Peptides against a protein of PDB entry 4LZF. Designs and how they scored, part 24

Target 1, 155 residues: chain A of PDB entry 4LZF
Amino acid sequence: GGRLVVFPNGTRKELSADGQTVKVMFFNGDVKHTMPDQRVIYYYAEAQTTHITYPDGMEVLQFPNNQTEKHFPDGRKEITFPDQTVKTLHPDGREESVLTDGTIIQLNPDGSKVIQFNTGQREIHTADFKRREYPDGTVKTVYSDGRQETQYPTG

## One batch from the design tools (peptide; aimed at target 1 F7 P8)

Design b2_p13_3_s4 (made by RFdiffusion4, then SolubleMPNN; from b2_p13_3, 6 letters changed)
Fold by OpenDDE base, seed 5:
Structure b2_p13_3_s4 (fold): chain B 155 residues (1-155), chain A 13 residues (1-13)
Amino acid sequence: as target 1 above (155 residues)
Amino acid sequence: APPPQPVVIDYPP
């Protein structure tokens, strides 16, 4: 059968009969599960936070405010905010946010920003200009010096 | 182990 170990400090350790699952219930209310697939689930009682670590280095954090974070082995991080916006931080410094309305915002390592609106319009921000691209092929550029340019479809 | 903290990320506009 299973085994229960009770430590003098009140910590309890439960081992499954097959030895594949270990549950540690700490005296402070924290819980640690080691699962058959070798993932480790930490629950921090005071913080009400769950932290899952996987053998490949993947980590998942679940916070009491309903924010979830995935930390990938390649260094990428994916943050799901309480409002269900998803922000991805890439190892190269690129950031991408997907809003609930379908808008996508990309921040590039060079400081430029691209917004893909749910309307099909796209806006590009650089140090030198803001450019709006329209579905019909029209492109409007406002330069940092105040100059404006409109490019019309040529097709 | 100490509880982890959220990664501080500015909310996109």
Scores: peptide ipSAE 0.054, ipTM 0.649, DockQ to the pose 0.015
OpenDDE base, seeds 1, 2, 3, 4: peptide ipSAE 0.050, 0.041, 0.048, 0.045; ipTM 0.675, 0.708, 0.627, 0.629

Design b2_p13_4 (made by RFdiffusion4; failed a check: too like the target's own chain)
Pose (drawn by RFdiffusion4):
Structure b2_p13_4 (pose): chain A 155 residues (1-155), chain P 13 residues (1-13)
Amino acid sequence: as target 1 above (155 residues)
Amino acid sequence: ETVYPDGTVETTY
């Protein structure tokens, strides 16, 4: 029915009966679980943070302020802030934020962006212009040269 | 319960 091992340094190890699950309770209060499927769950006592490593290369961090960070094997990083905004960082430098109110912000590494407001409006920023598109079909644009343009709805 | 010379304690259930 499993084993408990106590080391001279105070670290304790608990093995399951099948030996598939190992729990290590370090002298400093940290806790490590190794699961049969090889997931490793590490709890940092002082920092109150959990780090989970998956066999597919994915890593997850849970911070005590309820912030979660997910690192995908390809290099993508996804952050869930406490407010539940989800921000995705791509290795190429693109950033995408999906806020809870429904706003989406897409930022390109060249600095251009597309903003999708929960109100139904859309805003595009480029090197040449800033543009706003409205649900009624109206388009308003401010160009780098200072000109302003309004494209009225067909109707 | 086994106590090893190095002071390690193992409890098998």

Design b2_p13_4_s1 (made by RFdiffusion4, then SolubleMPNN; from b2_p13_4, 7 letters changed; failed a check: too like the target's own chain)
Amino acid sequence: VEVLEDGTVILTF

Design b2_p13_4_s2 (made by RFdiffusion4, then SolubleMPNN; from b2_p13_4, 8 letters changed)
Fold by OpenDDE base, seed 2:
Structure b2_p13_4_s2 (fold): chain B 155 residues (1-155), chain A 13 residues (1-13)
Amino acid sequence: as target 1 above (155 residues)
Amino acid sequence: TIVLPNGTVIIEF
């Protein structure tokens, strides 16, 4: 069994037999779906966006362009872009992007930047230098004053 | 099926 309520404005409310599932279909096309696990699924018809809220404070947004955003209870945000790049925004201001080719780009709160290339090379950018680390152990550094250093692998 | 005076319709399944 179950119950369907149709309001004069066209809004519909569906109740499952056990009362654990409630679906409200608003007159404007919006939908609110309350699930047995207490998550709430909002669908905004005009924006064509799905918004899921969880009891622990987790939120998931799904946009019509195939972008997904996860908002974690600790304040961290994870954005999956349409091209499948994943960007994580940390509460301390640190940002990390993982590209589809495996490259990882980290932006630190102090302004430094680290790129871990899929080739195994690593590049570090600071206020004082740019440094490139190679898989063979070679490290090349260009300092802000123009000085350059190369460290070769030993052993 | 119940129809309320305000036009609300309640259907029991």
Scores: peptide ipSAE 0.519, ipTM 0.953, DockQ to the pose 0.950
OpenDDE base, seeds 1, 3, 4, 5: peptide ipSAE 0.516, 0.516, 0.517, 0.514; ipTM 0.952, 0.953, 0.953, 0.952

Design b2_p13_4_s3 (made by RFdiffusion4, then SolubleMPNN; from b2_p13_4, 7 letters changed)
Fold by OpenDDE base, seed 2:
Structure b2_p13_4_s3 (fold): chain B 155 residues (1-155), chain A 13 residues (1-13)
Amino acid sequence: as target 1 above (155 residues)
Amino acid sequence: VIVLPDGTVIFEF
């Protein structure tokens, strides 16, 4: 049989019969749920935020605006925005955003930027140039000094 | 049901 403990301050603690599940409902509305797989689910009532921690160090945050953040053990963070855009922050400083239309935006640690459009076009931004690559193989480059160059697929 | 001196109540199921 399970157990329910009701504390004088109104906090409640539920224990499963096997002792593998523990649910604490705090007097302020917060909830802490320890699961058999050792994950811990926190619900913060005032913030209306859910925070899940895993034994391997993984953390998942779910915000009331439908934003989700995953914090990986290696330091990587993945943010799913309410519009379903996914942004990944890497430990080396690289950032990648995947838009719902399939566009991928990469920000590199050296400051360069790469946009892979859903049309198959790619745009590369560096300190020295801005380059547009087209599906037909045409490449147009505008250099920082104002010089322009076009490379055609046939030479 | 167990009631402790501090007011804690314990239910066994």
Scores: peptide ipSAE 0.541, ipTM 0.956, DockQ to the pose 0.941
OpenDDE base, seeds 1, 3, 4, 5: peptide ipSAE 0.538, 0.539, 0.538, 0.536; ipTM 0.956, 0.956, 0.956, 0.956

Design b2_p13_4_s4 (made by RFdiffusion4, then SolubleMPNN; from b2_p13_4, 6 letters changed)
Fold by OpenDDE base, seed 4:
Structure b2_p13_4_s4 (fold): chain B 155 residues (1-155), chain A 13 residues (1-13)
Amino acid sequence: as target 1 above (155 residues)
Amino acid sequence: VTVLPDGTVVIEF
């Protein structure tokens, strides 16, 4: 049998018979649920946010606007926005966004940007140029000085 | 059901 503890302030604590599951329902509506797998699920009532912590250091935040954030032990963060865009923040400063249409936007620590379009075209932005790569192998480069270069696949 | 001096209630199922 489980156990229910009701504290004078209204907080409730439910314990499973095996002690592996603990649910604390705080007087303010917050909930802390410790699971047998040692993950802890926090629900913050005012913010309507769910926060899951895992033993390995992984954290998952679920916000009321349908945004989800994953915080990985290595420092990487993955944000799924309400529009279902997924943005990954890497510890090295690199950022990658995957749009719902399949477009991938990469921001590099050096400030360069790479866009992989859903059309198969790729665009590279650097301090020195913007380069467009086409599926047919054509590459167009516009340099910062205004010079343009086109490389054709057949020469 | 156990009621502690501080008003805490403990129910075992």
Scores: peptide ipSAE 0.528, ipTM 0.955, DockQ to the pose 0.967
OpenDDE base, seeds 1, 2, 3, 5: peptide ipSAE 0.525, 0.528, 0.525, 0.525; ipTM 0.955, 0.956, 0.955, 0.955

Design b2_p13_5 (made by RFdiffusion4)
Pose (drawn by RFdiffusion4):
Structure b2_p13_5 (pose): chain A 155 residues (1-155), chain P 13 residues (1-13)
Amino acid sequence: as target 1 above (155 residues)
Amino acid sequence: TTTVYEGDTVTTY
């Protein structure tokens, strides 16, 4: 029915009966679980933070302010802030934020961006211009040279 | 010392 091992330094180890699950309770209050499928769950007592390593290379961090960070094997990093905004950082430098109100912000490494407002409007920022597109079909553009353009709806 | 608890058996090393 499993075993408990107590080490001189105060660290405790609990093994399951099948030996597949190991729980380590360190003298400093940290807790580590090793699961049969080789997931490793580490709890940092002082920092009150959990770090989970998956066999496929994925790592997840849970911070005590309820922020979660997911690191994918390919290098993508996905952050869920406490407000539940989800921000995705790609290794090429692209960033995408999906806010809870429905706004989407896409940022390119060259500095260009597309903003999709929950109101249905869309903004595009490039080296040449800033553009706003409206649900009624209106398009408004401000060019780098200072000119402003309004494209009216067909109707 | 290292103490192992297994069922009702206690082994100390």

Design b2_p13_5_s1 (made by RFdiffusion4, then SolubleMPNN; from b2_p13_5, 8 letters changed)
Fold by OpenDDE base, seed 3:
Structure b2_p13_5_s1 (fold): chain B 155 residues (1-155), chain A 13 residues (1-13)
Amino acid sequence: as target 1 above (155 residues)
Amino acid sequence: PVVIFEGDEVTVL
């Protein structure tokens, strides 16, 4: 059978019969689960946050507000916000947000921004201009000096 | 916390 160890400080340790699952219930309310697949699930009682560590280096944080963060071994981070927007932070500094309506917002390391709207329109922001591309081929550009240009599909 | 001391062992199953 399983074993229970009760420590003088109030911490309790439960071991499964096969010895592959360990549950430590700390005196402060924290809980640590070591699973057969070697993942470690730590619950921080005060913060009400769950931290999962995987053998490959993946880490998952689950916050009480329903935000989830995945930290990949390659340095990439993926944040799922409570509203279900997903933001990916890449090691090269690029950030991409995918909204629930399908809109994609990309922030580039050079400071430029690209928005791919769910309507098929695309908007590019640079230091020099803001450009809107329409599905029909029309392109409107507003330059930083206030000048505007429109390119029509037929030229 | 991480550190735990010796304690009493009870068989559960």
Scores: peptide ipSAE 0.051, ipTM 0.738, DockQ to the pose 0.092
OpenDDE base, seeds 1, 2, 4, 5: peptide ipSAE 0.043, 0.051, 0.047, 0.051; ipTM 0.719, 0.731, 0.730, 0.733; seed 5 fails the geometry check

Design b2_p13_5_s2 (made by RFdiffusion4, then SolubleMPNN; from b2_p13_5, 6 letters changed)
Fold by OpenDDE base, seed 2:
Structure b2_p13_5_s2 (fold): chain B 155 residues (1-155), chain A 13 residues (1-13)
Amino acid sequence: as target 1 above (155 residues)
Amino acid sequence: ATVVLEGDEVTVF
């Protein structure tokens, strides 16, 4: 059978019969699970936060407000906010947000911004201009100096 | 938190 070990500080350790699962219940209310697949699940009682670490270096954080963060081995981070917006932070500094309506917002390291609307419209922001692309092929550009251009689908 | 190295086996299940 499994074993229960009680430590002098009040920490308790449960070992499964097969030795594949270990559950440590710390005196402060924290809980640590070591699973057969070698993932470690740590629950921080005071913060009510769950931290999962995987053998490949993946980490998952689950916060009490329903926010979830995934930390990938390559340095990428993916944050799912309580409103279900998903924000990805790339190692190169690029950020992408996917809204619940399907809109995608990209922030580039050079300061440019691209919005892909769920309507099929696309807006590009640079230091020099704002450009709106329409599904019909029309492109409207407003330059930083106030000049405006419109490109029509037929040229 | 820190796990103490020595503990007592309380039960087998």
Scores: peptide ipSAE 0.058, ipTM 0.741, DockQ to the pose 0.097
OpenDDE base, seeds 1, 3, 4, 5: peptide ipSAE 0.057, 0.056, 0.058, 0.057; ipTM 0.745, 0.742, 0.746, 0.736

Design b2_p13_5_s3 (made by RFdiffusion4, then SolubleMPNN; from b2_p13_5, 8 letters changed)
Fold by OpenDDE base, seed 3:
Structure b2_p13_5_s3 (fold): chain B 155 residues (1-155), chain A 13 residues (1-13)
Amino acid sequence: as target 1 above (155 residues)
Amino acid sequence: PVVIFEGDKVTVL
């Protein structure tokens, strides 16, 4: 059978019969699970946050507000917000947000922004202009100096 | 905490 160890400080340690699962219930309410697949699940009682560490270096944080963060070994981070928007932070500094309606917002390291709307329209923001591209081929540009240009599909 | 201190303990098998 399993084994339970009770320490004087109130911490309890449960070992499975096969010894592959270990559960530590700390005196402060924190809980640490070591699983057979070597992942470690740590629950912070005060913060009500779960932190999962995988053998490959992947880390997953689950917050009480239903936000989830995945930290990849390559430095990429993926955040799922409570509203189910998914934001990816890339090691090169690029950020991409995917909204629930399918809209994609890209922030580039150079400060430019690209929005791919779910309607098929695309908007590009740079230091010099804001440009809207329409599915029919129309392109409208508003320059920083207030000048406007419209390019029609037929030229 | 992450450290478990040894000492007198009760073991339930």
Scores: peptide ipSAE 0.040, ipTM 0.702, DockQ to the pose 0.084
OpenDDE base, seeds 1, 2, 4, 5: peptide ipSAE 0.035, 0.036, 0.038, 0.035; ipTM 0.698, 0.697, 0.699, 0.696

Design b2_p13_5_s4 (made by RFdiffusion4, then SolubleMPNN; from b2_p13_5, 7 letters changed)
Fold by OpenDDE base, seed 1:
Structure b2_p13_5_s4 (fold): chain B 155 residues (1-155), chain A 13 residues (1-13)
Amino acid sequence: as target 1 above (155 residues)
Amino acid sequence: ETVVLEGDEVLVF
C-alpha cells in the first residue's frame, strides 16, 4: 500500500503505493500535491488560493474571487477576471483585453490604443490622432490639433 | 512551508 508520514509539527505526508502521487498536508492547512504528470498543486489555506506549477514552467493561480492567472514560460501572463474579461500581458509591454461582448482593447508599448469593436469598427488612439475605421471602408480621423479628415472607400 | 525531516511512517493498505 501507500505510506503515511506524520511529522511532530502536525504535517502529514501521504505517498501513493505506486510512488507517483505525493500529498503533503501542512500543519497550517496548506496542501501540496505532486502528481504523476509532474504538476505540483499548492493550496494555501489562509488565502484560499490554488497555485499549480507545470514542468514546462507554466504556472496557474486560482484566487477565491474567481480570478485566474496563467504565467507562461515566455513571461506572458493571462488574467481571467471574475467578470470573464481576459487580459493578456505580453513581455514587450503590450496588453490585450478581450471583453465578454467580443470587444478587444489593445494597449501598445508606445502608448497607442486600439479598440476592435464587436461591430467590426476599429478605433486607433495615438498621441497625434484618434481614428475610426468602419466596416464599409470609411475612415474618420481627428487630429490633436483639431483637424478632421474623412476618407471614403471610393476616394 | 518548512517540513520536518523525521516523522512516523505508517504503511497504508
Scores: peptide ipSAE 0.051, ipTM 0.732, DockQ to the pose 0.091
OpenDDE base, seeds 2, 3, 4, 5: peptide ipSAE 0.050, 0.050, 0.050, 0.050; ipTM 0.727, 0.731, 0.729, 0.722

Design b2_p13_6 (made by RFdiffusion4; failed a check: a repeat of another design)
Pose (drawn by RFdiffusion4):
Structure b2_p13_6 (pose): chain A 155 residues (1-155), chain P 13 residues (1-13)
Amino acid sequence: as target 1 above (155 residues)
Amino acid sequence: ETVYPDGTVETTY
């Protein structure tokens, strides 16, 4: 029915009966679980942070302020802030934020962006212009040269 | 319960 091992330094190890699950309670209060499927769950006592490593290469961090960071094997990083905004960082430098109110912000490494407002409007920012698109079909644009343009709806 | 010379304690259930 499993084993408990206590080391001279105060670290304790608990093995399951089948030996598939190992729990290590370090002298400093940290806790490590190794699961049968080889997931490793590490709890940092002082920092109150959990780090989970998956066999597929994915890593997840849970911070005590309820922030979660997910690192995908390909290099993508996804952050869930406490407010539940989800921000995705791509290795190429693109950033995408999906806020809870429904706003989406897409930022390109060249600095261009597309903003999708929860109100149904869409903004595009490029080297040449800033543009706003409206649900009624109206398009308003401000060009780098200072000109402003309004494209009226067909109707 | 086994106590090893190095002071390690193992409890098997």

Design b2_p13_6_s1 (made by RFdiffusion4, then SolubleMPNN; from b2_p13_6, 7 letters changed; failed a check: too like the target's own chain)
Amino acid sequence: TIVLPDGTVVIEF

Design b2_p13_6_s2 (made by RFdiffusion4, then SolubleMPNN; from b2_p13_6, 6 letters changed)
Fold by OpenDDE base, seed 1:
Structure b2_p13_6_s2 (fold): chain B 155 residues (1-155), chain A 13 residues (1-13)
Amino acid sequence: as target 1 above (155 residues)
Amino acid sequence: VTVLPDGTVVIDF
């Protein structure tokens, strides 16, 4: 059978019969649940936040405002904001945001920025220029010195 | 039900 332990401070510990599931209900309202697959689900009562840790090093945070954060063992982080924008932070410093309308915003380690609009247009920002690429193949570039170029699509 | 000297209660099911 299972086991229930009630400590003097009010903390409770529940063990399954097979010992593979352990639930600790701390005196402060926090809950720690160890699962048979070795996931640990921690609930922070004051913050109303759920923190899941996986054996491979993955961590998932779920906040009461509907924000979620995934921390991958390779250092990558994925944040889903309350508005459902998904932002990925890569170990190399690259950041990618995917908006709900399908727009993708990339911030590159070299400081350049790329926006892939849902219209099919693409905008590239560098230290030297801002470039807009259109679906028809037209490319408009504004250089940092004020020079402008338009490249028309080839037939 | 077991009650330890420190007040800990252990219940086996």
Scores: peptide ipSAE 0.568, ipTM 0.962, DockQ to the pose 0.945
OpenDDE base, seeds 2, 3, 4, 5: peptide ipSAE 0.568, 0.567, 0.566, 0.565; ipTM 0.962, 0.961, 0.961, 0.961

Design b2_p13_6_s3 (made by RFdiffusion4, then SolubleMPNN; from b2_p13_6, 6 letters changed)
Fold by OpenDDE base, seed 4:
Structure b2_p13_6_s3 (fold): chain B 155 residues (1-155), chain A 13 residues (1-13)
Amino acid sequence: as target 1 above (155 residues)
Amino acid sequence: VEVLPDGTVIITF
């Protein structure tokens, strides 16, 4: 069988028979659970937040507001917001948001922005222009100087 | 049940 250690401060430590599973229930309500696969599950009682750390460096945070954050070993972060929008933060500074309606918003390190609408339209924002691409092949560009250009699918 | 001098209790199942 396992072992239960009860410390004077009230912290409890449960050990499996094989020692591969360890659960520490701290006096403050926090819990640390070490699993056989070496992932560690932290529960912070006051914050009501779960924090899972994996051997490869992956981390997952689950917040009481239903937000989830994944911290990848390469520095990428993926945030699932309560509204189920998923935002990916790349180490190079690029950000991508996928909305629940399928719209994708990309923020590039150079400051440009690309929106892929769920309608199939695409909008590109740069320092020099705002461009809308339509599914039929029409492209409308409004330049920073106010000039407008329309390219039609037929030429 | 083992009780240590510091009050730690160890239970083996």
Scores: peptide ipSAE 0.555, ipTM 0.959, DockQ to the pose 0.970
OpenDDE base, seeds 1, 2, 3, 5: peptide ipSAE 0.554, 0.553, 0.551, 0.552; ipTM 0.959, 0.959, 0.958, 0.958

Design b2_p13_6_s4 (made by RFdiffusion4, then SolubleMPNN; from b2_p13_6, 6 letters changed)
Fold by OpenDDE base, seed 2:
Structure b2_p13_6_s4 (fold): chain B 155 residues (1-155), chain A 13 residues (1-13)
Amino acid sequence: as target 1 above (155 residues)
Amino acid sequence: VIVLPDGTVITEF
């Protein structure tokens, strides 16, 4: 059978019969749950936040506003916002946002920006130009010096 | 049920 320990301060510790599951319910409402797969689930009562840690270093945070953050062992972070936008932060400084309509926004470490619209259009921002690519193959470029160029699919 | 001097209560199931 399992075991229940109730401490004088009101903290409770539940142990499964096999010892593989441990649940600590702290007097302040916080909960620490150690699972057989060695993941640890923390619930912080005041913040109403769930924090899951995995043996490989993966971490998952769930906030009361429905935001979720995944912290990967390689340093990458993935944030799912309440509006369901997903933003990925890469260790090299690159950021990528995927909007609910399918639009993808990429921010590169060199300062360049790429937007892949759900319409099939693509916009590229660099220090030297802004470029719009259209599904029909037309490409329009506005350079930083004000010069404009249009490339047509047929030449 | 075991009750320790400090008030800790241990229950085996």
Scores: peptide ipSAE 0.531, ipTM 0.953, DockQ to the pose 0.925
OpenDDE base, seeds 1, 3, 4, 5: peptide ipSAE 0.528, 0.529, 0.530, 0.527; ipTM 0.953, 0.953, 0.953, 0.953

Design b2_p13_7 (made by RFdiffusion4)
Pose (drawn by RFdiffusion4):
Structure b2_p13_7 (pose): chain A 155 residues (1-155), chain P 13 residues (1-13)
Amino acid sequence: as target 1 above (155 residues)
Amino acid sequence: PPPPPAPTVTTFP
């Protein structure tokens, strides 16, 4: 029915009966669990932070302010802020934010962006112009040269 | 010289 090992330095190790699960309680208060499927869960006592490493390469961090960061094997990084905004950073520099109110912000590395407002409006920013598209079909554009254009709905 | 400290092992039923 398992074992408990106490080391001279104060670190404690608990093994399951089948030896598949190992729990390490470090002298400093940190706690590490190694699971049968090889997930490693590490708790940092002083920082009150959890770091989980998955066998597939995924890493997850849980911060005490309830912020969660997920690192995917391909390099993508997904952040859930305490407000539950989800921000995804791609290795190419694209950023996408999905806010809880429904707003979506897409930012390209060249600086261009598309904003989808929860109100149904859409805004596009490019090197040449800023454009706003409305649910009624109206399109309003401001060009880099200062001109402004309004495209009226067919109806 | 005194013996070095060893880990304590408790095996559960």

Design b2_p13_7_s1 (made by RFdiffusion4, then SolubleMPNN; from b2_p13_7, 5 letters changed)
Fold by OpenDDE base, seed 5:
Structure b2_p13_7_s1 (fold): chain B 155 residues (1-155), chain A 13 residues (1-13)
Amino acid sequence: as target 1 above (155 residues)
Amino acid sequence: PPPPPQPVVIEYP
C-alpha cells in the first residue's frame, strides 16, 4: 500500500505503493509531485505558478497570467505571451517573435532586424539602411545618409 | 519550499 508521512509543521508526503510517485504537500500549500518518468511538477500556491522540470534539463513554467515559458537544455527559451505571441530567445543572441497575424520579427546579434510581413513583404533594418523587399522582386533601400535606391525585378 | 520563479518580462515586438 501507499504511505503517508505527516510532519510536525503540517507538510505531508504521500508515496505510492510502488514508490515511483511522490507527492509532497507543503505547509504553505505548495505541491511537489515527482513522477515515474522523473519529471518534477512544482506548484507554487501563492504565486499560482507551475514549474515542471524534466530529467533532460527541460523546464516549463506556467504563470497565472497565461504566460508559458519553455527553457531548453541548450539555453534556448520559448515564451508564449498571454496574447499568444511566441518569442524564441536563441543561445547565440538571436530573437524571433511570431505574431498572431503571422508576422515574424527577427532580431539578430549584430543589431539588425528582419520583419517578414504576413503580406509577403520583408523589411531589413541595419545600421546603414532600411530595405523593403516586395513579392514582385522590387527592392527599395533607404540609406542612413538619405540616399534611396530601387532595384527592379527585371533590371 | 523554494522561492517561486519570476516570469521573463520582454518588450513586445
Scores: peptide ipSAE 0.067, ipTM 0.746, DockQ to the pose 0.016
OpenDDE base, seeds 1, 2, 3, 4: peptide ipSAE 0.065, 0.057, 0.049, 0.057; ipTM 0.778, 0.735, 0.729, 0.732; seed 4 fails the geometry check

Design b2_p13_7_s2 (made by RFdiffusion4, then SolubleMPNN; from b2_p13_7, 6 letters changed)
Fold by OpenDDE base, seed 3:
Formats: structure tokens, sequence, C-alpha cells
Structure b2_p13_7_s2 (fold): chain B 155 residues (1-155), chain A 13 residues (1-13)
């Protein structure tokens, strides 16, 4: 049969008969489940947050505001915000945000930024300029010194 | 054992 251990501090530990499932109910209200598949589920009572760790190093955080974070073994992080924006943080420092309207924002390690608008327009931000590319082939560049250039399509 | 550590929350900007 299973076992229940009650500690003097109020913590309780439940062990399944086969020993494959362990539930620890801490005195502060937190709960830790160790499952047969070796995943560990933490529930933080005060924060109302669930933290799942997997044997391969994957981690999933679920927050009460509907934010979800996935922490991959390679160091990549994927954050789904409450508004359903998805932000990916890459190990090399690159960040990509996908907005619900389809706009993609890329922040590069060098500080440059690229925005791919859902309209097909593209904007490039560097230390030296902001450049707007239009679907018709028009390109407008505003340099840091205030100079502007417009390149018109040849077609 | 002690209770698990609290996670760090990343807030939306």
Amino acid sequence: as target 1 above (155 residues)
Amino acid sequence: GPPPPQPVVIEYP
C-alpha cells in the first residue's frame, strides 16, 4: 500500500505503493508532484504558478495571468504573453516577436531591428538609419543625421 | 525538504 508521512512542521509526503508517484504538500501550501515519467510538477501556492520540469531539461511555466514560458534545453525561451504575442529569445541574443496581426519584430544582438509588417512593408533600424521598404519597390531611408533618400521603383 | 523556490516572472513590456 501507499504511505503517508506527516512531518512535525506540517509538511506531508504521499508515496504510491510502487514508489513511482510522490506528492509533497509543503507547510506553505506549495505542492510537488514527481510522476512516473519523471516530470516534476511544482505548484506555488502564493504565486498560483505551475512549474513543470522534464527529464530532458525542458521547463514550462504557467502563470495565473495566462502567460506561458517554455525554457528549452538549448537555452531558447518561448514566451506566450497574455495578449497572445509570442516572443522567442534565442541563445545568441536574437529576439523575435510575432504579434497577433502577423507582424514580426526581430531584434538582433548588434542592436539592429527588423519589422516585417503584415501589409508587406518592411522596416530596418540600424545605428545609422531607418529604412522603409514598400511593396511597390519604393525605399525610403532616413539617416541619423536627418538626411533622407527615396529610391523609386524602375518598373 | 524545503518548499521549492519561487519562479522569476517575466512581465510583458
Scores: peptide ipSAE 0.054, ipTM 0.653, DockQ to the pose 0.021
OpenDDE base, seeds 1, 2, 4, 5: peptide ipSAE 0.039, 0.048, 0.048, 0.054; ipTM 0.636, 0.646, 0.643, 0.666

Design b2_p13_7_s3 (made by RFdiffusion4, then SolubleMPNN; from b2_p13_7, 6 letters changed)
Fold by OpenDDE base, seed 4:
Structure b2_p13_7_s3 (fold): chain B 155 residues (1-155), chain A 13 residues (1-13)
Amino acid sequence: as target 1 above (155 residues)
Amino acid sequence: SPPPPQPVVIEYP
């Protein structure tokens, strides 16, 4: 059989008969569940948040607003927002957001921004200019001083 | 998740 440990403060600890599962139900409503696969599931009652930690260092956070975060062992983070936008944070500081319409937004460590539209257009934002690249090869640039330039395709 | 104090043990069959 299993074992139940009851603490004076109301915390309970359930041990499975095989010793592979441990469930701690804290007095404040929090739950810590250690699974046979060695993942640990934390439930924070007040925040209604689930935090799963894996033996390889992977972590998964599930928030009550339906946001999910994955924290990878290599330092990468992947956030799925309630609207299903997926944002990836890379260890080098680069950020990439994939919108539901297929648009990709990249924020680079140097502060530049690149938007790849689902139409095939691309927009580059730097400290000096905003540049729109069109599928036909046309490029429109608006410089920080307000000057505008259009480059027409060749070939 | 707060730390637990000293236990009282109940055995299951």
Scores: peptide ipSAE 0.053, ipTM 0.748, DockQ to the pose 0.442
OpenDDE base, seeds 1, 2, 3, 5: peptide ipSAE 0.052, 0.035, 0.036, 0.039; ipTM 0.745, 0.670, 0.647, 0.651

